Peptides against a protein of PDB entry 2AZE. Designs and how they scored, part 47

Target 1, 148 residues: chain A of PDB entry 2AZE
Amino acid sequence: AQECQNLEVERQRRLERIKQKQSQLQELILQQIAFKNLVQRNRHAEQQASRPPPPNSVIHLPFIIVNTSKKTVIDCSISNDKFEYLFNFDNTFEIHDDIEVLKRMGMACGLESGSCSAEDLKMARSLVPKALEPYVTEMAQGTVGGVF
Target 2, 101 residues: chain B of PDB entry 2AZE
Amino acid sequence: GRLEGLTQDLRQLQESEQQLDHLMNICTTQLRLLSEDTDSQRLAYVTCQDLRSIADPAEQMVMVIKAPPETQLQAVDSSENFQISLKSKQGPIDVFLCPEE

## One batch from the design tools (peptide; made by RFdiffusion4, then SolubleMPNN)

Design b1_p12_4_s2 (from b1_p12_4, 8 letters changed)
Fold by OpenDDE base, seed 1:
Structure b1_p12_4_s2 (fold): chain B 148 residues (1-148), chain C 101 residues (1-101), chain A 12 residues (1-12)
Amino acid sequence: as target 1 above (148 residues)
Amino acid sequence: as target 2 above (101 residues)
Amino acid sequence: MSKLKRSSSSIS
């Protein structure tokens, strides 16, 4: 019947929406873990050194990075107020946001790529509220979405 | 019947989505707490050594861009055009070079 | 962090 067909379409739409929200939640969890882990690392490091790092030796979030071959020639044009920048390269470049940098640093404990050891998983769980721990476990196992 | 089954499925999916929304709210709350904590903000940094771990300046030049929120970024990476354009509306953009040593 | 000093010019 047409009514059943309509409900089936709605079911598929809701399933897809849930899938999208699951992806968003996973990213949020990874961000939370990465940020808390970074802060924890730096706090410990500063305590060990008994001082903070020199101000010009660190980059606070947020930021992005651009990397290219050191042989790449870059032409940079800057407005007087520094509101506008134009970079011209003679070769390819890469752009990475701060979250991706943190992931590559291992701040998300390898949870993002399924490369999470038992120790990494323990760390990841310790950095989220109790309500999110089961989801972190599912992420590590690759079983997210099994309930839906 | 089929209608009753589908109706029940939709209600169950709605409940599942509500639970998912709740988890997302918890997560966003945690992120907000981090952003509101001054000490956490102070400690939310990476070093040049960290950047070297992902892109060695011995082979790659690493440029750091500090831009205000809502800054427009346009990038073209093709065989005939390699370009990045930045335009801020909320303040100046700062650019740094990660040293090799 | 050091300021970038590669080929630069004003675009006013």
Scores: peptide ipSAE 0.029, ipTM 0.889, DockQ to the pose 0.045
Fold by OpenDDE base, seed 4:
Order: C-alpha cells, then structure tokens, then sequence
Structure b1_p12_4_s2 (fold): chain B 148 residues (1-148), chain C 101 residues (1-101), chain A 12 residues (1-12)
C-alpha cells in the first residue's frame, strides 16, 4: 500500500510536469510560427516594393509596447545615460511583449486561440519542421495531451 | 496488480515526457537558427501600420520600448499608482511613439 | 518613428 502510494505521488508529479511542458512547447511552437511568418511576410513585401523600408519606419524585435488612452497624461523621467526610465500615468495602461503583438497581428495563424482556418493551418504547418506538424494539428484541434 | 499498473503508467509517462523534450529541443533549435541568421533578423520587424492594427492610435497612444536584454521592468497599474520603471544594465533604452497617421 | 518627448526630467 505504501509503495503504491509513493508511486501515485510520483505519477501525479510527472503529470503536472508534463502539463507544464505541454504549455511551454505550445508557446515555443507559436513563437516559431509567428517569427517565421513575420520574416516571410516582410521578405515578400520588400521584394514587391523592390526595396527595404526606411530604417526608422520599422521596429525590430525584440521590443515591448505600452498603450494607453490618448487622454492619459504621461510624465517621463529619463536618466542622463538613458539606462533608467520612469513613466507615471494618470490612468491605466497596457503592456504587451513582441510575441503578443505578433499573435494579435495574426502571425501565429490564429493557432493560439482556436481561430485557425484551413488555410491558416496549412500556413502554420508549413512553418515548422515535419516532427512538429502533428503537434500543430493537435493544437488546432484542441486535442493536445489526450494521450497522457 | 495495482503496483504493476502504476509502474507501467510511470514508464509510459516517462516516454511521453521524452517525446515532449524532443519536440521542445527541435523547436528551440529552430528559434536559435532564426536568431543566428542575419537575414532573418533583418526581416524580423513590425511597422507602425502593424501596431495600428492592434492598438488604434486614434484612441490609444502607443509607445515602443527597445531595451537591452536583462532590462528590469516594473509596472504598477492600480487606482493609486500607474507607473512603469525600466532599468537597464547593458545599454541605453530607446523609446518611440507610434504616430496616429 | 518619433522619440518620446512629453514631460520629462532627469533622474538619478
């Protein structure tokens, strides 16, 4: 009985660890898809334009964005060396990392939210190595982890 | 028996975890390849138009923060305090405003 | 893009 109890504890520990790794893998896959899709989009766009965009017109990764109402008053304090910034707002704000921005742009093909059309899924699959394709399919179907 | 069943379950879970680890390694490798590819990094950018698509500057002000790795970010968003603090150790921080146009 | 310049002051 005690031996079985010990194994049950270990089983639960492993299940939780697997669950965590599943989430991590899904995020990594989304990042890969988003990055590759972004690069592909921009490459195509530059080819069509026959030139790259002006350097100061684009934001290279990595970055974060902060958005707030246009009515929000922002006080900014900056150190002389620009190593330190302090922003004070008089109202709420939002912070988003670059990955979240890419997701909202649709660069992850809607895979992150179950909004993946057949065409989106095709794109997503094309942006990952063969070994990851089945997992991408499972993500789209919402069946990840069914075997565990 | 129960013991044998649990032992088998643990072995199966181990195999499943190994599969996950393998897939994660593949994915991490792909991301690293992107980070090491100069052309990919050159093309890894968004535009103000992209940002407008997710946060309309007609109603929202959008700041872009370019901070070196390991930059500390502290944010407070409450009725009493609305604050963002940035502290870099590896270089200057750059901040841009996305125009409304 | 434009540099952020609203109300700002030096710190530290």
Amino acid sequence: as target 1 above (148 residues)
Amino acid sequence: as target 2 above (101 residues)
Amino acid sequence: MSKLKRSSSSIS
Scores: peptide ipSAE 0.029, ipTM 0.889, DockQ to the pose 0.045
Fold by OpenDDE base, seed 5:
Structure b1_p12_4_s2 (fold): chain B 148 residues (1-148), chain C 101 residues (1-101), chain A 12 residues (1-12)
Amino acid sequence: as target 1 above (148 residues)
Amino acid sequence: as target 2 above (101 residues)
Amino acid sequence: MSKLKRSSSSIS
């Protein structure tokens, strides 16, 4: 009886660990898709333009964005060596990392929300190794969560 | 019996976890390859137009932070305090504003 | 096309 109880505890522990790994894998897949899709988009755009964009017109990853109302007053203090910044706002702000930006741009093909068109899903699958394609399909269907 | 069932479950869970680990390794390998590809990194960028699609600069000010690895970011967003603190140990931090067109 | 504007390098 006690042995069974111990095994039940271990079972639950493993289930939770698997769940965590599933989440990690999904995020990694989304990141991969987003990056590759972004690169592909930009490569095509530059080819069409026959030149790269001006350096000051683009933001290379990694980055973080902060957005707030244009009416928000921001006080900024910067160290001389630019190693330290302090921003004080008089109102609320939002912070987004680059991956979130890419997702909102549609670079993850809507896979992050399980809202993929057939074309989106096809694109997503094309941007991952073959071994990951089944998982991408499951993500699109919202069927990830089972133990396999 | 119950013991046998649990033992079987644990074995199956082990196999499932191993499969997950394998997939994760494949994925991390792909990400590493991307990071090591100079051309890919050169093309890994967004534009102001992209950011406008996320936050309309007509209504929102969009600030971009480029910071070295391991930079500390502290943010407080409450009715009493609205603050962002950045501290880098590895180099200077760059901050950009996306202009409104 | 618009260009990014770098913030001030030193304020304090």
Scores: peptide ipSAE 0.027, ipTM 0.888, DockQ to the pose 0.039
Fold by OpenDDE base, seed 3:
Structure b1_p12_4_s2 (fold): chain B 148 residues (1-148), chain C 101 residues (1-101), chain A 12 residues (1-12)
Amino acid sequence: as target 1 above (148 residues)
Amino acid sequence: as target 2 above (101 residues)
Amino acid sequence: MSKLKRSSSSIS
């Protein structure tokens, strides 16, 4: 009885750990797809334009975005070496990391929400190694948890 | 019995976790290769048009922060305090606004 | 893109 109880506790521990790793793997897959898709898009765009964009017109990864109402008053304190910043707002703001921006741009092909068209899924599969394709399919179908 | 069943389940879970670890290694390897490829890094950018699609500068102020790795970010968004604090240990932080501000 | 200058001040 005690041995079974111990194993049941261990089982639950492993299930939780697996769940966490599933989430981490899914995020890694989404990042890979988003990055490769972004690079592909930009490569194609530059080829069509026959030149790279102006340096000051693009933002290279990594970055974060902060957005707020244009009416929001912002006070900014900066250290002399620019190692420290302090922003005070008089109203609410939003913060988005680069990955979230890419997802909202559709660079992850809607895989992050399980909202992939047939074309989106095809694109997503083409941007990962063969070994990851089955998992991408499971993500699109929402059936990842069925194996555990 | 129950003991045998649990033992079998744990073995199966171990195999499943090993499979996950393998797939994660593949992913991290791919991401590392991308980070080491100069052409990919050159092309890893978004445009002002992209940002406008996420937050229109006509209605929203869009601030971009370029910070070195391991930079600490603290954010407070409450009824009495709206604050962002940045502390870098590896270099200067660059902050700029999107056009049309 | 332009540098942020809205209500900027130095901290010591």
Scores: peptide ipSAE 0.028, ipTM 0.889, DockQ to the pose 0.046

Design b1_p12_4_s3 (from b1_p12_4, 7 letters changed)
Fold by OpenDDE base, seed 4:
Structure b1_p12_4_s3 (fold): chain B 148 residues (1-148), chain C 101 residues (1-101), chain A 12 residues (1-12)
Amino acid sequence: as target 1 above (148 residues)
Amino acid sequence: as target 2 above (101 residues)
Amino acid sequence: MSQLQISSSSIS
């Protein structure tokens, strides 16, 4: 009986670990799709323009963005070597990492929110290795969470 | 019996986790390949237009921060204090403003 | 994009 109890505890432990890894995998898939989609978009755009964009007109990954109301007063302090920055705001701000920016740009094809059209899903599938396609499909369907 | 059933469940869960690990390895490999590909990295950028689509500079000020790896970012967002602190150990931090137009 | 111009004091 005690042995069974111990195994039941272990079972629950493993289930939770699997759940965590599923979440991590989903994020990794989204990152992969977003990155590849971004690269593809830009490659196509540069080909159409027959030249790369001006160097100072683009921001390469990685980056973060901070946004706040234009009315927000910002005080900035910077070290001489630019190793330290301090920003003080008089109102709320938002911080977004590059991955979140890409998601909001639609680079993850809406897969992150289950808002994939048929075309979005097709794109998403095309940007992952074959082995990941079933999981992408499950993500789009909202059926992720089961045990393999 | 109960013991045998639980034992079987654990074996199945182990197999499932192994499959999951395999998929994760595939993903990490793909991401690594992207990071190692010079052309991909050259093309891994966003534009001002992209940023405007996220936060319209007509209403929002958009600041872009390019910081070296392992840069420490601390943010406080409360009614009493609104602050962002950046501390780099591996080089200078660059900050850019996204223009409205 | 333009780099931020800071008009405040430097951090020591």
Scores: peptide ipSAE 0.049, ipTM 0.894, DockQ to the pose 0.045; fails the geometry check
Fold by OpenDDE base, seed 1:
Structure b1_p12_4_s3 (fold): chain B 148 residues (1-148), chain C 101 residues (1-101), chain A 12 residues (1-12)
Amino acid sequence: as target 1 above (148 residues)
Amino acid sequence: as target 2 above (101 residues)
Amino acid sequence: MSQLQISSSSIS
């Protein structure tokens, strides 16, 4: 009886670990799709323009974004070596990392929110190795983890 | 019996986890390949137009922060204090404004 | 993008 109880506890522990790994895998897949899609978009755009964009018109990854109302007053303190910044706002602000920006741009094909059309899903599948395609399909259907 | 059933369940979960680990290894390999490809990294950028699509500069001021790896970021967003602190250990931090046009 | 130009002060 005690042995069975111990195994049931272990079973639950493993299920939770698997759930965590599923979450991590999904995020990795989204990152892969977003990055490859971004690169593909920009490559095509540069080919069509027959030139790269102006150097000061683009921001390379990695980066973060801070946005606030245009009416917000910002005070900034900077160290001499620019190693340290302190921003004080008189109102609320938002912070977004580059991955979140890419997702909002649609680079993850809406897979992150379940808003994935047939064309979006086709694109997403084309941007991952064959072994990951079934998992991408499951993500789009919201059926990830059904076997567990 | 109950013991045998639980033992079998654990073995099945182990096999499932091993498959997950394999898929994760494939993903990390792909991301590593992207990071090692100089042309891909050159093309890994967003434009001002992209940023305007998610935060319209007509209504929002947009700052872009380029910070070295392992930079510490602390943010306070409360009714009494609105603050962002950045501390880098590996180099200078660059801050840019996204223009409205 | 242009470098941020706002009121700033040096910190120690």
Scores: peptide ipSAE 0.048, ipTM 0.894, DockQ to the pose 0.045; fails the geometry check
Fold by OpenDDE base, seed 2:
Structure b1_p12_4_s3 (fold): chain B 148 residues (1-148), chain C 101 residues (1-101), chain A 12 residues (1-12)
Amino acid sequence: as target 1 above (148 residues)
Amino acid sequence: as target 2 above (101 residues)
Amino acid sequence: MSQLQISSSSIS
């Protein structure tokens, strides 16, 4: 009985660890797809335009964005060497990392929310190694983790 | 029996975790390759149009922050305090405004 | 993209 109890504890521990790894894997897949898709988009766009965009018109990864209402009053304090910033807002704000920005741009093909069209899923599959395609399919269907 | 069942479950979970680890290694390898490819990094950018599609500057002010690695970011968003603090140890932080179209 | 213009005094 005690041995079984110990194994149950271990089983639960492993299940939780697997769940965490599944989440991490999904995020890694989304990052890969988003990055590759972004690069592909920009490569094509530059080829069509026969030139790269003006240097000051683009933001290279990595970055984060902060957005708030235009009515929000912002007090910005900066150190002389620009090593420290302090922003004080009089209302709520949002912070998004570059990956989230890419997701909202559709660079992850809607896979992040399981909202993939057939074309989106095809694109997503094309941007990952063959070994990852089944998992991408599971993500699109929302069936990840059903094996246990 | 129960013991045999649990033992079998643990073996199956071990196999599942090994599969996950393998897939994760593939992913991290791909991401590393992307980071090491100069052309890919050159093309890893967003435009003002992209940012406007996420947060319209007509209604929202959009700031872009480029900070060195390991920069500390602390944010407080509560009814009494709305604050973002950035502290870099490796270099200056750059902040940009996304203009309206 | 334009560099942010600060309105408050420098710190530290």
Scores: peptide ipSAE 0.057, ipTM 0.895, DockQ to the pose 0.045
Fold by OpenDDE base, seed 3:
Structure b1_p12_4_s3 (fold): chain B 148 residues (1-148), chain C 101 residues (1-101), chain A 12 residues (1-12)
Amino acid sequence: as target 1 above (148 residues)
Amino acid sequence: as target 2 above (101 residues)
Amino acid sequence: MSQLQISSSSIS
């Protein structure tokens, strides 16, 4: 029947929307874990050193990273007010946002790649509100969306 | 019947989506709290050592770009054109080089 | 870290 067909279309639409929201939620969880873990690491490090790091030795969020071969020639043009930059490279480059950097640093406990050890999972769970712990567990197990 | 089953499925999916929305609200709230906490923001940094662990300046040149919100970034990485364009409307852009060891 | 030194003329 046409009515059933319409509902089936709606069902598929909702399933796809839920899938998208699952991805968004997972990213938000990873960001939360990464940020809190970073703050915790740095707090501990500063306590051990009994002082903060030199101002010019750290990069505060937010930021982006651009890397390329040391042999790459870069031509940079800048406006007088520093509102505009133009970089020209003679070879390929890579761009990474701060979240990706944190993930590569292990700040998300390997949860982003499914390489979360028991200790990493324990850490990850400790960095989220209790309501999010079950979802973190599902992420680690690869069972997100099992009820859908 | 089929209609009844589909109707039930849609109700269940609605409940599932509501749960997701709730969890996302929790996450966004936590992230906002972090952004509003002065001490957390002070501690929200990476070091040159961290960056070297990802891309060692001994082999790779590493630039750090700090740009205000809503800054436009355009990147072209093709065989005949390698460019990055930055345009801010809310303040100056700062660029730093990570030193070699 | 060090501040980037530009090698080109200013843009408008």
Scores: peptide ipSAE 0.047, ipTM 0.894, DockQ to the pose 0.045

Design b1_p12_4_s4 (from b1_p12_4, 6 letters changed)
Fold by OpenDDE base, seed 1:
Structure b1_p12_4_s4 (fold): chain B 148 residues (1-148), chain C 101 residues (1-101), chain A 12 residues (1-12)
Amino acid sequence: as target 1 above (148 residues)
Amino acid sequence: as target 2 above (101 residues)
Amino acid sequence: MSKLKISSSSIP
């Protein structure tokens, strides 16, 4: 009886670990799709324009964005070597990392929210190795969570 | 019996986890390949137009922070205090403002 | 992108 109880505890432990890894894999897949889609978009755009964008018109990854009301007053303190910044706002702000920006841009094809059209899903599948395609399909259907 | 069933379940879960690990390895390999491709990195950028789609500068000021890896970010957002602190150990931090147009 | 210009001071 005690041995069975110990194994049941271990089973639950492994199930939780698998669930965590599934979440990690999903995020990695989204990152891969978003990055490849972004690169593809920009490559096509530059080919159409027959030139790269102006150097000061683009932001290369990685980056962080901070947004606040245009009425918000911001005081900024900067160290001499620019290694340290301190921003004080008189109102609320939002912080977003580059991955979140890419998702909101639709670079992950809506896969992050399960809002994929047939075309979006086709694009997403085309941006991952064959071995990952079934998982992408499951993500789009919202059926991820089972044990392999 | 119960013991045999649980033992079998654990073995199956181990196999499932191994398959999951394999998929993760494939995915991380792809991400590494992207990071090692100079042309891909050159093309890994967003524009101000992209940022406007996230937060319209007509209503929101959009600040872009370019910081070295492992830069410490401390944020406080409360009714009494609104603050962001950045501390880099690997180089200078650059801050840009996305124009309205 | 242009450098941000806001009220700033040096941190000791």
Scores: peptide ipSAE 0.029, ipTM 0.888, DockQ to the pose 0.045; fails the geometry check
Fold by OpenDDE base, seed 2:
Structure b1_p12_4_s4 (fold): chain B 148 residues (1-148), chain C 101 residues (1-101), chain A 12 residues (1-12)
Amino acid sequence: as target 1 above (148 residues)
Amino acid sequence: as target 2 above (101 residues)
Amino acid sequence: MSKLKISSSSIP
């Protein structure tokens, strides 16, 4: 009885760990797809334009985005060496990391929300190694987690 | 019996975790390869048009922050305090404004 | 992208 109880505790521990790893894996897959898709898009665009974009017209990864209403008053304090910044807002703001930006751009093909068209899913699969394709399919279907 | 069932479950979970670990290793390897590819890094950029699609400058002010690795970011978004604090240990932080504002 | 130009103060 006690042995079974111990094993049940271990079982629960492993289940939780697996759940965490599944989440991590999904994020890694999304990052990979988003990044590769972005690179592919830009490569194609530059080829079509026969030139790269002006240097000051693009933002290279990594970055973060902060947005707020244009009516929001922002007070910014900057250290002399620019190592420290303090922003004070009089209203709410949003912060987005570069990965989230890519997702919102559709670079993850809607896989992040399980909202993939057939074409999106095809693109997503094409951007990952073969071993990951089944998992991408599961993500698109929302069926990840069948190991339980 | 119960013991046999639990033992079997643990074995199956171990196999499942090993499979996940393998897939994660594949992913991390791919990401590393991308980070090491100079051409990929050159093409790893977004445009102002991309940013407008997320937050329209007609309604939203959009700031881009480029900070060195390991920069600390603290944000408070409450009814009484709206604040972002950045502290870099490796170099200066650059802040850009999305044009067309 | 251009540098943000807003009123700022130095942090001690």
Scores: peptide ipSAE 0.029, ipTM 0.889, DockQ to the pose 0.047
Fold by OpenDDE base, seed 4:
Structure b1_p12_4_s4 (fold): chain B 148 residues (1-148), chain C 101 residues (1-101), chain A 12 residues (1-12)
Amino acid sequence: as target 1 above (148 residues)
Amino acid sequence: as target 2 above (101 residues)
Amino acid sequence: MSKLKISSSSIP
């Protein structure tokens, strides 16, 4: 009986670990799709324009975004070597990492929010290796979380 | 019996986790390949137009922060304190504004 | 994009 109880505990531990890894995999897949989609978009755009964009007009990954109301007063302190920054705001702000920005741009094809059209799903599938396609499909269907 | 059933369940879970690990390895490999590809990195950028879709500069001030790896970011967003602290150990930090501001 | 130029102070 005690042996069975111990195994039940271990079973639960493994289930939780699997759940965590599933979440990690989903995020990794979204990152992959977003990055590849971004690269593809920009490649196409540059081909159409027959030139790259001006260097000061684009922001290369990685980056973070901070946004706040234009009415927000910002005080900035910068070290001489620019290794340290301190921003003080008089109102709330938002911080977004580059991955979140890409998601909001639609680079993850809406897969992250379950708003993936058939066309979006086709794009998403095309941006991952074959082995990941079934999982992408499950993500779109909201059926992830099962045990393999 | 119960013991045998649990043992089998654990074996199945192990197999499931191994499959999951395999998929994760594939995914991380793909991401690494992207990071190692010079052309991909050259094309891994967003524009001000993209940022406008996230936060309209007409209403929002948008700062872009490019910091070296391992830069420490601390943020406080409360009714009494609104602060962002950045500390880099690997190089200078760059901050940009969208020109639409 | 433009480099941020706002009132700032030096951090020791």
Scores: peptide ipSAE 0.028, ipTM 0.888, DockQ to the pose 0.046
Fold by OpenDDE base, seed 3:
Structure b1_p12_4_s4 (fold): chain B 148 residues (1-148), chain C 101 residues (1-101), chain A 12 residues (1-12)
Amino acid sequence: as target 1 above (148 residues)
Amino acid sequence: as target 2 above (101 residues)
Amino acid sequence: MSKLKISSSSIP
């Protein structure tokens, strides 16, 4: 009885670990899709324009975004070497990393929210290695982990 | 019996975890390849138009922060304090403001 | 985009 109880505890521990790895894998897949889709979009756009965009008009990854009301007063202190910044706001702000920005841009094809159209799913599948396609399909259908 | 069933379940879970690890390795490899590809990195950018689609500078102030790897970011967003602290060890931090239309 | 123009100051 005690042996079985120990194994049941271990089973639960493994299930939780698998769940965590599933979430990590999903995030990695989304990042891969988003990055490749972004690169593809920009490549096509530059080809159509027959030139790259002006250097001051684009932001290369990695980056973070901070947004707040236009009425928000911001005080900033910067070290002489620009290694340290301190921002003080008089109101709330939002911070977004580059991955979140890409997702909101639709670069992950709506896979992050399970809102993929047929075309979006096709695009998503085309941006991952063959071995990952089944998992992308499961993500789109919301059936990830059905075997566990 | 119960013991045999649990033992089998654990073996199956181990196999499933190994499959996940394999897929994660594939993903990590792909991301690394992207980071090492010069052309991909050149094309890995967003525009002001993209940012306006997320937060319109006509209504929101949008700052872009480019910081070196391993930069520490601390944010406090409470009724008493609204602060962002950045500390880099590997180089200077650049801050940009997204222009209005 | 434009760089945020803020004068250098000590960090509290």
Scores: peptide ipSAE 0.028, ipTM 0.889, DockQ to the pose 0.048

